# Peptides against a protein of PDB entry 4QMF, part 62

Target 1, 175 residues: chain A of PDB entry 4QMF
Amino acid sequence: ESSFMTLFPKYRESYLKTIWNDVTRALDKHNIACVLDLVEGSMTVKTTRKTYDPAIILKARDLIKLLARSVPFPQAVKILQDDMACDVIKIGNFVTNKERFVKRRQRLVGPNGNTLKALELLTKCYILVQGNTVSAMGPFKGLKEVRRVVEDCMKNIHPIYHIKELMIKRELAKR

## One batch from the design tools (peptide; made by RFdiffusion4, then SolubleMPNN)

Design b2_p16_5_s4 (from b2_p16_5, 5 letters changed)
Fold by OpenDDE base, seed 5:
Structure b2_p16_5_s4 (fold): chain B 175 residues (1-175), chain A 16 residues (1-16)
Amino acid sequence: as target 1 above (175 residues)
Amino acid sequence: LDEELDKLSREILEEA
């Protein structure tokens, strides 16, 4: 039997408590057991004797990882679908200066969230910028593109350049 | 830069 555990920050505790019954129900459909430990601040998923698909435990692992990084349950639970993948991109270690970090992180979002929305549409991904991580869900190709844009942004390459490139590629593919 | 991004974003949203 396989088991995976992830820690979550204190500020997520209240939300996780409110949705944990929904998490349990979703995982029960696959005979995956789960535990929310409020003392340790952890979520655990594990296979049972009734687990039919051994690969589903990896998706359950990803589910709790996404929830720990502020992805809401209605979106995070989609990771259990066969065609859905995810990535959690750590952005907190690219720069030491906090002000510079905040400025570069804000560039990913852009005015009225338009930059982020553009990236989501072009990559066919869901993207959430929160704290020291960017969480993304979608096809593998799209996820690869998201990681490139996010990491380059933290390296002081503005997302607009990648957006233009992606738009050009999209137009060429339509012809 | 912001103006250019807004224009691009609008075009993308129109295609969606």
Scores: peptide ipSAE 0.042, ipTM 0.716, DockQ to the pose 0.692
Fold by OpenDDE base, seed 2:
Structure b2_p16_5_s4 (fold): chain B 175 residues (1-175), chain A 16 residues (1-16)
Amino acid sequence: as target 1 above (175 residues)
Amino acid sequence: LDEELDKLSREILEEA
């Protein structure tokens, strides 16, 4: 039997406790067992003898990974769908200077979140910028684009350049 | 420069 565990930060504890029954119900549909350990600060998913699809455990792994990184349950649970993939992009190690890090992370979001919204629309992904990670959910092609834009942003390439490129590609696809 | 790029981002969003 397969099992996966992820740790979550203390500030997520109250929320995870609140939604854990929903997590359990969602995973029960696939006969995946799950455990929330508030002492250790961990979530665990595991297959059971009744698990029919062995691949679903990987999606369950992704689910708890997303939840640990502040993705809300109504969005995170979509990872259990066959056509949905995810990525957790670590952005905290690109820049040593904190002010520079914050500035570049803010560029990714943009004024009123407009830059991020544009990126979400163009890649057909959900994107959450939180702390030292960016969580994304969507099609594999879109996720690849998101990772490129996010990492390049942390490397001081403004997202607007990629957004322009994606806009051009989109227009070409319509014609 | 950042302000200009932010403005462009908003414009692009409107076009998207």
Scores: peptide ipSAE 0.034, ipTM 0.691, DockQ to the pose 0.502
Fold by OpenDDE base, seed 1:
Structure b2_p16_5_s4 (fold): chain B 175 residues (1-175), chain A 16 residues (1-16)
Amino acid sequence: as target 1 above (175 residues)
Amino acid sequence: LDEELDKLSREILEEA
C-alpha cells in the first residue's frame, strides 16, 4: 500500500510524544497506521488492508506535515475532513538578509498578530507563521489568497494592498 | 503603511 514520511525538528519531539496517542486514534478511524520514530525524528503514515478510502492517506500525509510545522493537533486533525485543505508555504528563501527576512515576516504577522488574524478572517483560513514556513488550512480559494499575500510580502510587496483588496471583495460578497 | 495596515486589521477584527 501507500506510505508517507515527514521529518520534524528536535524541539517538536516533546509535543508530538504527548499527542501521538490522539493522532493514532484519529487515524485508526480511517484504518490508517502511523509511527512516531524518535530516533530518526520522523512521522510515518501508511494504508492498511482495511483502509477503505485510498485518498485518506493523502490527508494523513498532510496531517503529519502540519504537525511537523508546529500546528497544534486540535487544528491539524481538521485536515482529515473532506472540506478542509492545507498549504505549507516556504518563506525562508525569498530573502538572503536575515534582518530583512525578520522584518518582512513580522510585517505579515503585525502588532499583536492583528494582521495575521485579519487575514485569517478575510480568507476563512487558519494561518500559523513559524520559522521559515507559513502553514495554512481552509478552503482552496482562501489558501490561494493566503499564499499570494505571504509570498508577495516576502517579495517586499506590502500586505496592505492585498488586505484592502480582500476587504472590498468581502463587502461585495455581502451584497 | 505599517500603521495603516494595523489600523485596518483592527477594524476588520472589530467588525467580525
Scores: peptide ipSAE 0.750, ipTM 0.972, DockQ to the pose 0.979
Fold by OpenDDE base, seed 3:
Structure b2_p16_5_s4 (fold): chain B 175 residues (1-175), chain A 16 residues (1-16)
Amino acid sequence: as target 1 above (175 residues)
Amino acid sequence: LDEELDKLSREILEEA
């Protein structure tokens, strides 16, 4: 039997308490056990003797990872689907200057969130920019594209250039 | 989708 644990920040406690019954119900369908430890501030997922697909535990691991990084449950639970993958991109270590970090992170979102929305559409991914990480969910190809754009943004390459490139590639793929 | 992307692209460029 396999087990995975993820720590979560204190500010997520109230939310996780609220949705934990839903987490339990979703994982019960796959005979995966789960535990929310409010003292330690951790989430744990475990296979059981009734777990039919041993690979589902890896998706359960990803689920609690996403929840710890502020992804809402209705979105995070989609990770249990066979065709859904995820990535948590650390962005806090690219720039030492805090103001520069904030500015570059904001570029990922853009005016009224339009930059992020465009990137989501082009990559067919869900993307959440929160704190020192960017969480993404979607097809593997799309996730690779998201990571490239996010990391390049932190390296001072504006996302708009990648968006234009992705749009061109999309048009070429239709031909 | 193409129309939506075009709209978003214009908005991004205009507000950038």
Scores: peptide ipSAE 0.056, ipTM 0.731, DockQ to the pose 0.100

Design b2_p16_6_s1 (from b2_p16_6, 7 letters changed)
Fold by OpenDDE base, seed 1:
Structure b2_p16_6_s1 (fold): chain B 175 residues (1-175), chain A 16 residues (1-16)
Amino acid sequence: as target 1 above (175 residues)
Amino acid sequence: SDEKIIEEAIEELEKE
């Protein structure tokens, strides 16, 4: 059988404890076992003898990865759906200067979160900017676009450039 | 609408 483990930060512990029964129930439907280890600070998923679809373990892996990166359970659990993919983009290593990092990360969010909301709508993705990672969920094409925008932003290319480009493409597709 | 939300976001970004 297959198993995957993900570490989570200490500040996430209380939340994970509160939703773990829901995680267990969701995975039980697919005969995937799971363990929350509060001492190590880890989540584990594994196949069982009753696991019918061996590919579901990969989605379970993604589920705990998303949960570790502060994605709420009601959103993260959607990864178990066949039509849903995800990406966790590491943004912490693009810039060494902390102030510059914070500034560029904030550009992804924008005033009142409007930049992020626009990007979500254009890519049909859920996007969460937290810490040194950006978590995204949605169709593969949308995820590719999100990663490009996020990485370019950390490389000092303002998201507005891509948003305008995506808007133009959207308008052209309607014609 | 989604379109209006996106347009408003662009307008706000252009002001920066």
Scores: peptide ipSAE 0.224, ipTM 0.846, DockQ to the pose 0.830
Fold by OpenDDE base, seed 5:
Structure b2_p16_6_s1 (fold): chain B 175 residues (1-175), chain A 16 residues (1-16)
Amino acid sequence: as target 1 above (175 residues)
Amino acid sequence: SDEKIIEEAIEELEKE
């Protein structure tokens, strides 16, 4: 039997408590057990004797990882679908200066979130910028593109460069 | 401006 555990920050505790019954129900459909430990601040998923698909435990692992990084349950639970993948991109270590970090992180979002929305549309991904991580869900190809844009942004390459490139590629693919 | 480019891009993509 397999088991995975992830820690979550204190500020997520209240939300996780409110949705944990929904998490349990979603995982029960696959005979995956789960535990929310409020003392340790952890979530655990594990296979049972009734687990039929051994690969589903890896998706359950990803589910709790996404929840720990502020992805809301209605979106995070989609990771259990066969065609859905995810990536959690750590962005906190690219720069040491906090002000520079905040500025570059804000560029990912852009005015009224338009930059992020454009990236989501072009990559067919869900993208959430929160704290020191960017969480993304979607097809593998899209996820690779998201990681490139996010990391380059933290390296002081403006996302608009990649947006233009992705748009050109999209137009060329239609011909 | 960058903002205008992004807005136009979003508009085009949303129409599809």
Scores: peptide ipSAE 0.138, ipTM 0.787, DockQ to the pose 0.121
Fold by OpenDDE base, seed 3:
Structure b2_p16_6_s1 (fold): chain B 175 residues (1-175), chain A 16 residues (1-16)
Amino acid sequence: as target 1 above (175 residues)
Amino acid sequence: SDEKIIEEAIEELEKE
């Protein structure tokens, strides 16, 4: 039997308590056990003797990872689908200057979230920018594109460049 | 459509 644990920040405790019954129900369908430890501030997922697909535990691991990084449950639970992958991109180590970091992170979102929305549509991914990480969910190809754009943005390459490039590629693919 | 949404987003970004 396999088990995975992730820690979550204190500010997520209230939310996780609220949705944990839903987490349990979702994982029960796959005979995966789960535990929310409020003292330690951790989530754990475990295979059981009734777990039919051993690979589902890896998706359960990803589920709690996403939840720990502020992805809401209705979105995070989609990771249990066969065709859904995820990525957690650390962005806090690209720039030492706090102000520069904040500015570059904001470029990923853009005015009224339009930059992020465009990127989501072009990559067919869900993207959440939170703190020092960017969480993404979607097809593998799309995730690779998201990581490229996110990391380049932190390296001072504006996302608009990639958005235009992705638009061109999209048009070419339709032909 | 998604295409229109993306195009509008690009236009807004180009104004900045």
Scores: peptide ipSAE 0.227, ipTM 0.846, DockQ to the pose 0.780
Fold by OpenDDE base, seed 2:
Structure b2_p16_6_s1 (fold): chain B 175 residues (1-175), chain A 16 residues (1-16)
Amino acid sequence: as target 1 above (175 residues)
Amino acid sequence: SDEKIIEEAIEELEKE
């Protein structure tokens, strides 16, 4: 039997309690068991004797990972689809100066979130910037692009460079 | 449209 556990911050507890029945139902379809431990502040997923596809446990692992990083359930549950992958990008350790960190993180989001929305459209990914992580969901190729843009942004490479590059690639693909 | 959203984002980025 395979099992995976992830810890979640205290501020997520209320939300996770609210949606846990939905998590259970989604995983039951695949005969994956799950446990929400409010004392420890953890989520656990595990295979059962009735689990048919052994690979689904890895997607269940990703599901709880995404939920722990503030991804809403209606979006996170899409990870159980065959064509959906995810990435959790740690951004908190690129810059030691807090002000610089906040500035670069905000640059990734842009005015009214427009920069992030553009990046989502160009990469065909969902992207959530929260705290010290960026969570992304989508095709592997798109995720690779997202990680590059996010990390480069934290390294003081402005997202506009990549946005323009992706636009050019998109236009070329239409012809 | 998606194209308009992207173009507006680029425009805003160029102002920085």
Scores: peptide ipSAE 0.228, ipTM 0.846, DockQ to the pose 0.942

Design b2_p16_6_s2 (from b2_p16_6 with E1S K7E K8E E11K)
Fold by OpenDDE base, seed 2:
Order: sequence, then structure tokens, then C-alpha cells
Structure b2_p16_6_s2 (fold): chain B 175 residues (1-175), chain A 16 residues (1-16)
Amino acid sequence: as target 1 above (175 residues)
Amino acid sequence: SEDEIIEEAIKELEEE
């Protein structure tokens, strides 16, 4: 039997407790067992003897990983779909200066979140910027692009340059 | 400005 566990921060406890029945129901469809440990602050998923597809446990692992990083359940649960992948990008280690970090992270989001929205549209991904991580969900090709833009942004390359590039590529693909 | 470019881009993308 395969099992995966992830820890979650204390501030997520209330939310996770609220949606855990929904998590259980979603995973039950695949005969994956799950446990929410409020004392340890952990989520666990495990295969059972009734689990038909052994690969689904990896998606369940990704589900709890996303939930731990503040992705809402209605979005995170989509990871169980065959065509959906995810990535959790650590951005906290690129810059040592806190002010510089905040500025670059804000640049990724942009005014009214418009930069991030543009990136989501161009890559066909969901993107959540939270704390020291960026969580993304979508097709593998899109995720690769998101990671590049996010990391480059933290390396002081403005996302607008990538957005322009992606727009050009999109227009070319239509022809 | 960069913001204006992004806004225009978003507008175009949303219309697709």
C-alpha cells in the first residue's frame, strides 16, 4: 500500500476542517483513504485494497499538497482529472532582501492582479501566489511556462516581456 | 506604460 503525508500551517486548519468531508468524498470515488490530523497538522492519503488505479494516489498526493498551500478545494480537486497537472514553485529563496522579494512578488501579480490574470489566460493555468510559493494547475506545457515566468520574475525579469512573447506565440498558432 | 499594455492584452484575451 502507498501512502503520502503533507504538513499544513496552523492558519489552514479551520478551512481544511470545513472542507474535509468534501475531500473524503472526492477520494472515495477512487477508493483512496484520507486522514486529517489536527494535532500533528497533517493530511494523509493512502491506497486501499479496493484502489483500482495505482496512479491516482499520486494525484491524491498532489491534492493535499495544493490544499496545504492555500489552494481552495473547488480548484484543487480538479487535480484528480487526467488532463490536469500542478506545480508548487518556491519563490522565497531567490532574494535575500525582504523588500526586494515583496516588490518582485508584487510585480508578478501586477495592478489589480492583471499581470497574473494575463499569465493565467496565456498559459491556460490557474495560478495562486501565496507567501513564499506559487501554486499552479494546468497542462504540462502551460506549467512549464508559468515556472519560467515566475522564476524569471524573482530574478528581476519583468513578466511583461514573457507575456508579450506568449501573446505573439498564441497569434502565430492561430494562423 | 507596462500596465496599459497588460490591460490591453487581457482585454484581447478575454474577448477570445
Scores: peptide ipSAE 0.094, ipTM 0.763, DockQ to the pose 0.124; fails the geometry check
Fold by OpenDDE base, seed 1:
Structure b2_p16_6_s2 (fold): chain B 175 residues (1-175), chain A 16 residues (1-16)
Amino acid sequence: as target 1 above (175 residues)
Amino acid sequence: SEDEIIEEAIKELEEE
């Protein structure tokens, strides 16, 4: 059978402990086994002999990956749905200067989180900016757009440029 | 401004 393991940061431990029974229950519906290792700081998912759909293990892998990157369980668990995809975008290596990194990352969020909200609406994705990663969930087309905007932002292209383009495309699609 | 554009965009999107 197949198994996948993901490490999580120490600050995430308390939360993961509180929701792990819910994780177990969600995965049990698909006959996927899971383990939370507090000593190693890892989550593991694995198929069992009763796993009907072998592809569900990949979604379980994505679930623990999202949880490790601070996505809340009620949102992360949606990855088990057939119509839901995800992406974890590493943003920490685009800029070596910490101040510049923080500034560009903040542009993704914008004032009162409005830039991020606009991107979520336009792409029909959930987006979470946390540390050195951006986690996104939604349709594949939307995820591709999110990755482009996020990476371009870290390359000093302001998200507003893409927001304008997405808005124009959206309006054209309505006609 | 950029902020105004974003706010307007959000408003329009939420109304739909």
Scores: peptide ipSAE 0.071, ipTM 0.748, DockQ to the pose 0.123; fails the geometry check
Fold by OpenDDE base, seed 4:
Structure b2_p16_6_s2 (fold): chain B 175 residues (1-175), chain A 16 residues (1-16)
Amino acid sequence: as target 1 above (175 residues)
Amino acid sequence: SEDEIIEEAIKELEEE
């Protein structure tokens, strides 16, 4: 039997408690067991003797990982679909200066979230910027692009550069 | 459309 555990920050406790029955129901369809430990602050997923697809445990692992990083359940649960992948990009270690970190993170989001929305559209990904991580869900190609843009942004390369590049590639692909 | 949203977003970004 396989199992995976993920810790979650304290501020997620209330939300996770609220949606945990939904998590359980979603995983029950695949005969994956799950446990929310409010004392430890952890989520655990486990295969059972009734688990048919052994690979689904990896998706369950990703599910709790996404939930721990503030992705809402209705979005996170989509990871259980065969055609959906995800990435959790750590952005907190690129700069030591807090102000610089905040500014660069804000550049990724942009005014009214338009920069992020443009990136989501161009990569066909869902993207959530929260705290010290960026969570993304979508096709592998799109995820690769998201990671590049996110990391480069934290390295002081403005997202507009990549957005323009992606637009050009998109136009070429339509020809 | 998605294209319209992207174009508008890019326009805004270029004006920054």
Scores: peptide ipSAE 0.178, ipTM 0.809, DockQ to the pose 0.762
Fold by OpenDDE base, seed 5:
Structure b2_p16_6_s2 (fold): chain B 175 residues (1-175), chain A 16 residues (1-16)
Amino acid sequence: as target 1 above (175 residues)
Amino acid sequence: SEDEIIEEAIKELEEE
């Protein structure tokens, strides 16, 4: 049997407590067991003797990973679908200067969140910028594009460059 | 439409 555990920050505790029954119910459908440990600050998922699909445990692992990084449950639970993948991109180590980090991270969001919205539409992904990570959910091709844009942004390449490139590719694909 | 949203987003980004 397989088991996976992830830690979550203290500020997520209240929310996770609120939705944990929903997590349990969603995983029960696949005969995956789960545990919320408030003392350690961890979430655990594990297969049982009744687990039919051995691959579902990996999706359960991804579910708790997403929840730990502030993705809301109604969105995170979609990871259990066959056609959905995810990526958690660490952005905190690209720059040491905190002010520079904040500025570059803000560029991913843009005015009124329009930069992020444009990226979501172009890549067909859900994207959440929170703390030192960017969480994304969607098709593998889209996720690859998101990671490129996010990492380049932290390397001081403005997202508009990639947005324009993606728009051109999109238009060419329509013809 | 989605296209309109993207176009507006790009416009705003270019004005930065």
Scores: peptide ipSAE 0.149, ipTM 0.791, DockQ to the pose 0.798

Design b2_p16_6_s3 (from b2_p16_6 with E1M E2D D3E E15K)
Fold by OpenDDE base, seed 5:
Structure b2_p16_6_s3 (fold): chain B 175 residues (1-175), chain A 16 residues (1-16)
Amino acid sequence: as target 1 above (175 residues)
Amino acid sequence: MDEEIIKKAIEELEKE
């Protein structure tokens, strides 16, 4: 039997308590057990004797990872679907200067969130920028593109250049 | 509709 545990920050506790019954219900369908430890500040998922699909535990691991990084449950639970993958991109270590970090992180979002929306549409991914991480969900190919754009942005390459490139590729693929 | 959103987004980004 396999188990995975992830820690979550204190500010996330209230929300996780609210949705934990829904988490339990979703995982019960796959005979995956789960535990919310409020003292330690952790979430645990584990296989049971009744777990049929051994691969589902890895998706359960990803679910709690996403929840720990502020992804809402209605979105995060989609990770249990066969065609859905995810990535948690750590962006906090690219720049030591806080002001520079904030500016570059804001470029990912852009005016009225349009940069982020454009990236989501082009990659067919869900993308959440929160704190020192960017969480993404979608097809594997799209996730690779998201990671490239996000990391390059933190390296001072503006997302617009990648967006234009992706748009050109998209147009060429339609012809 | 999605394409229109993308185009608008690009236009706004280019104004920066």
Scores: peptide ipSAE 0.135, ipTM 0.784, DockQ to the pose 0.765
Fold by OpenDDE base, seed 3:
Structure b2_p16_6_s3 (fold): chain B 175 residues (1-175), chain A 16 residues (1-16)
Amino acid sequence: as target 1 above (175 residues)
Amino acid sequence: MDEEIIKKAIEELEKE
């Protein structure tokens, strides 16, 4: 039997408590057990003897990882689908200066979130920018593109450059 | 200018 644990920050506790029954129900469909430990501040997922597909535990691991990084449950639970992958991109280590970090992170979001929305549409991914991480969910190809854009943004390459490039590629693919 | 480009891109993508 396999088991995975993820710690979550204190500010997520109230939310996780409210949705944990839904998490349990979703994982029960796959015979994956789960535990919310409010004292330790952790989530655990475990295979059982009734788990039919052993690989589902890896998706369950990803589920709790996403939940710990503030991804809402209705979105995070989609990770259990076969065609859905995820990536958690750490962005906090690219820039030491706090102000520069905040500015570059804001560029990724853009005014009214439009930059991020454009990137989501182009990559067919869900993208959440929170704290020192960017969480993404979608097809593998899209995730690869998201990671490139996010990391480049933190390296001072503006996302608009990649958005234009992706738009051109999209048009070429339709021909 | 960048904002306008992004807005137009979004509009085009949402029409698909």
Scores: peptide ipSAE 0.173, ipTM 0.822, DockQ to the pose 0.121
Fold by OpenDDE base, seed 4:
Structure b2_p16_6_s3 (fold): chain B 175 residues (1-175), chain A 16 residues (1-16)
Amino acid sequence: as target 1 above (175 residues)
Amino acid sequence: MDEEIIKKAIEELEKE
C-alpha cells in the first residue's frame, strides 16, 4: 500500500473542512482513502485493498498538493482525470527582496488579471498565483510553457515577451 | 472567442 501526506497552512483549514466530504467522495470512487488531520494540519491519501489502479494514488497525491496551495476543489479534483497534469512552481526563492518579489509576482498576474488570463488561454492551462507558489493544471506541453514563463518572470523577464512568442507559435501551428 | 480575448490582452500589455 502507498500513502502520501501534505501539510497545509493554517489559513486553509476552514476551506478544507468545508470541502473534505467532497474530497472523500471523489477519492472513494477510486477506492483511495483520505484523512484530514486538523491538529497536525495535514492531508493524507492512501491506497486500499480495493484500489484497482495503483497509479491513481499519484493523482490523489497531486490533488491534496493542489488543495494545500489554495486551488479550489472544483478545479483541483480534475487532476483525477487521466488527461490532466499539474505543476506547483515555487517562486518564493528567486528574489530575496520582498518588494521586488511582490512586483514580479504582480507582473505575472497583470492588470485585472489579464496577463495571467492570456497565459492560461495560450497554454490551455489553469493557473493560480498564490503566496510563494504558482499552481498550474493542464496538458504537459502547456505546463512546461507555464513554468518557463513563471520562472522567467521571477528572473525579471516580463511575461509579455513570452506571450508574444506563444502567439507566434500558435499562429504557426494553425498553418 | 479565445483569440479575441488574447488579442485584447496583448494590446493592453503592450500599452504598459
Scores: peptide ipSAE 0.211, ipTM 0.816, DockQ to the pose 0.722; fails the geometry check
Fold by OpenDDE base, seed 1:
Structure b2_p16_6_s3 (fold): chain B 175 residues (1-175), chain A 16 residues (1-16)
Amino acid sequence: as target 1 above (175 residues)
Amino acid sequence: MDEEIIKKAIEELEKE
């Protein structure tokens, strides 16, 4: 039997309380137990004697990880699907200067979020930029691309470069 | 110019 726990920030508490019954119901289908600890500010998932697939606990772990990083439940719960993977990319340690950090993070989002939207479409991933992390969900290939673009952005390589590259690759694949 | 490229990219991708 396995158990995983993740902490969540205080500002996330109200939302998590609101959706926790839905989390419980989703995990119950897989015979995974879960606990929301408001005192500690943590979420826990556990296998039970009735858990049939031992690998589902890892997906449950990912679920609470995504929820802790502000991913909405309707999106986060998709991680329980077999064909869905996720990645949480820490971006806060690439740049020491706060202003530079904010500027580079904003480049990832772009005007009206269009840069991020383009990246989502090209990689077939969901991408959420929040605080010091970028959460992504999708196919493994797409996730690898997202991580590359995100990290390079924080290393002062503008996302437009990668978007252009991905567009070219896409066009070549259609031929 | 970058904004235009992004807009065009989105338009092309959404047509699929």
Scores: peptide ipSAE 0.265, ipTM 0.854, DockQ to the pose 0.121

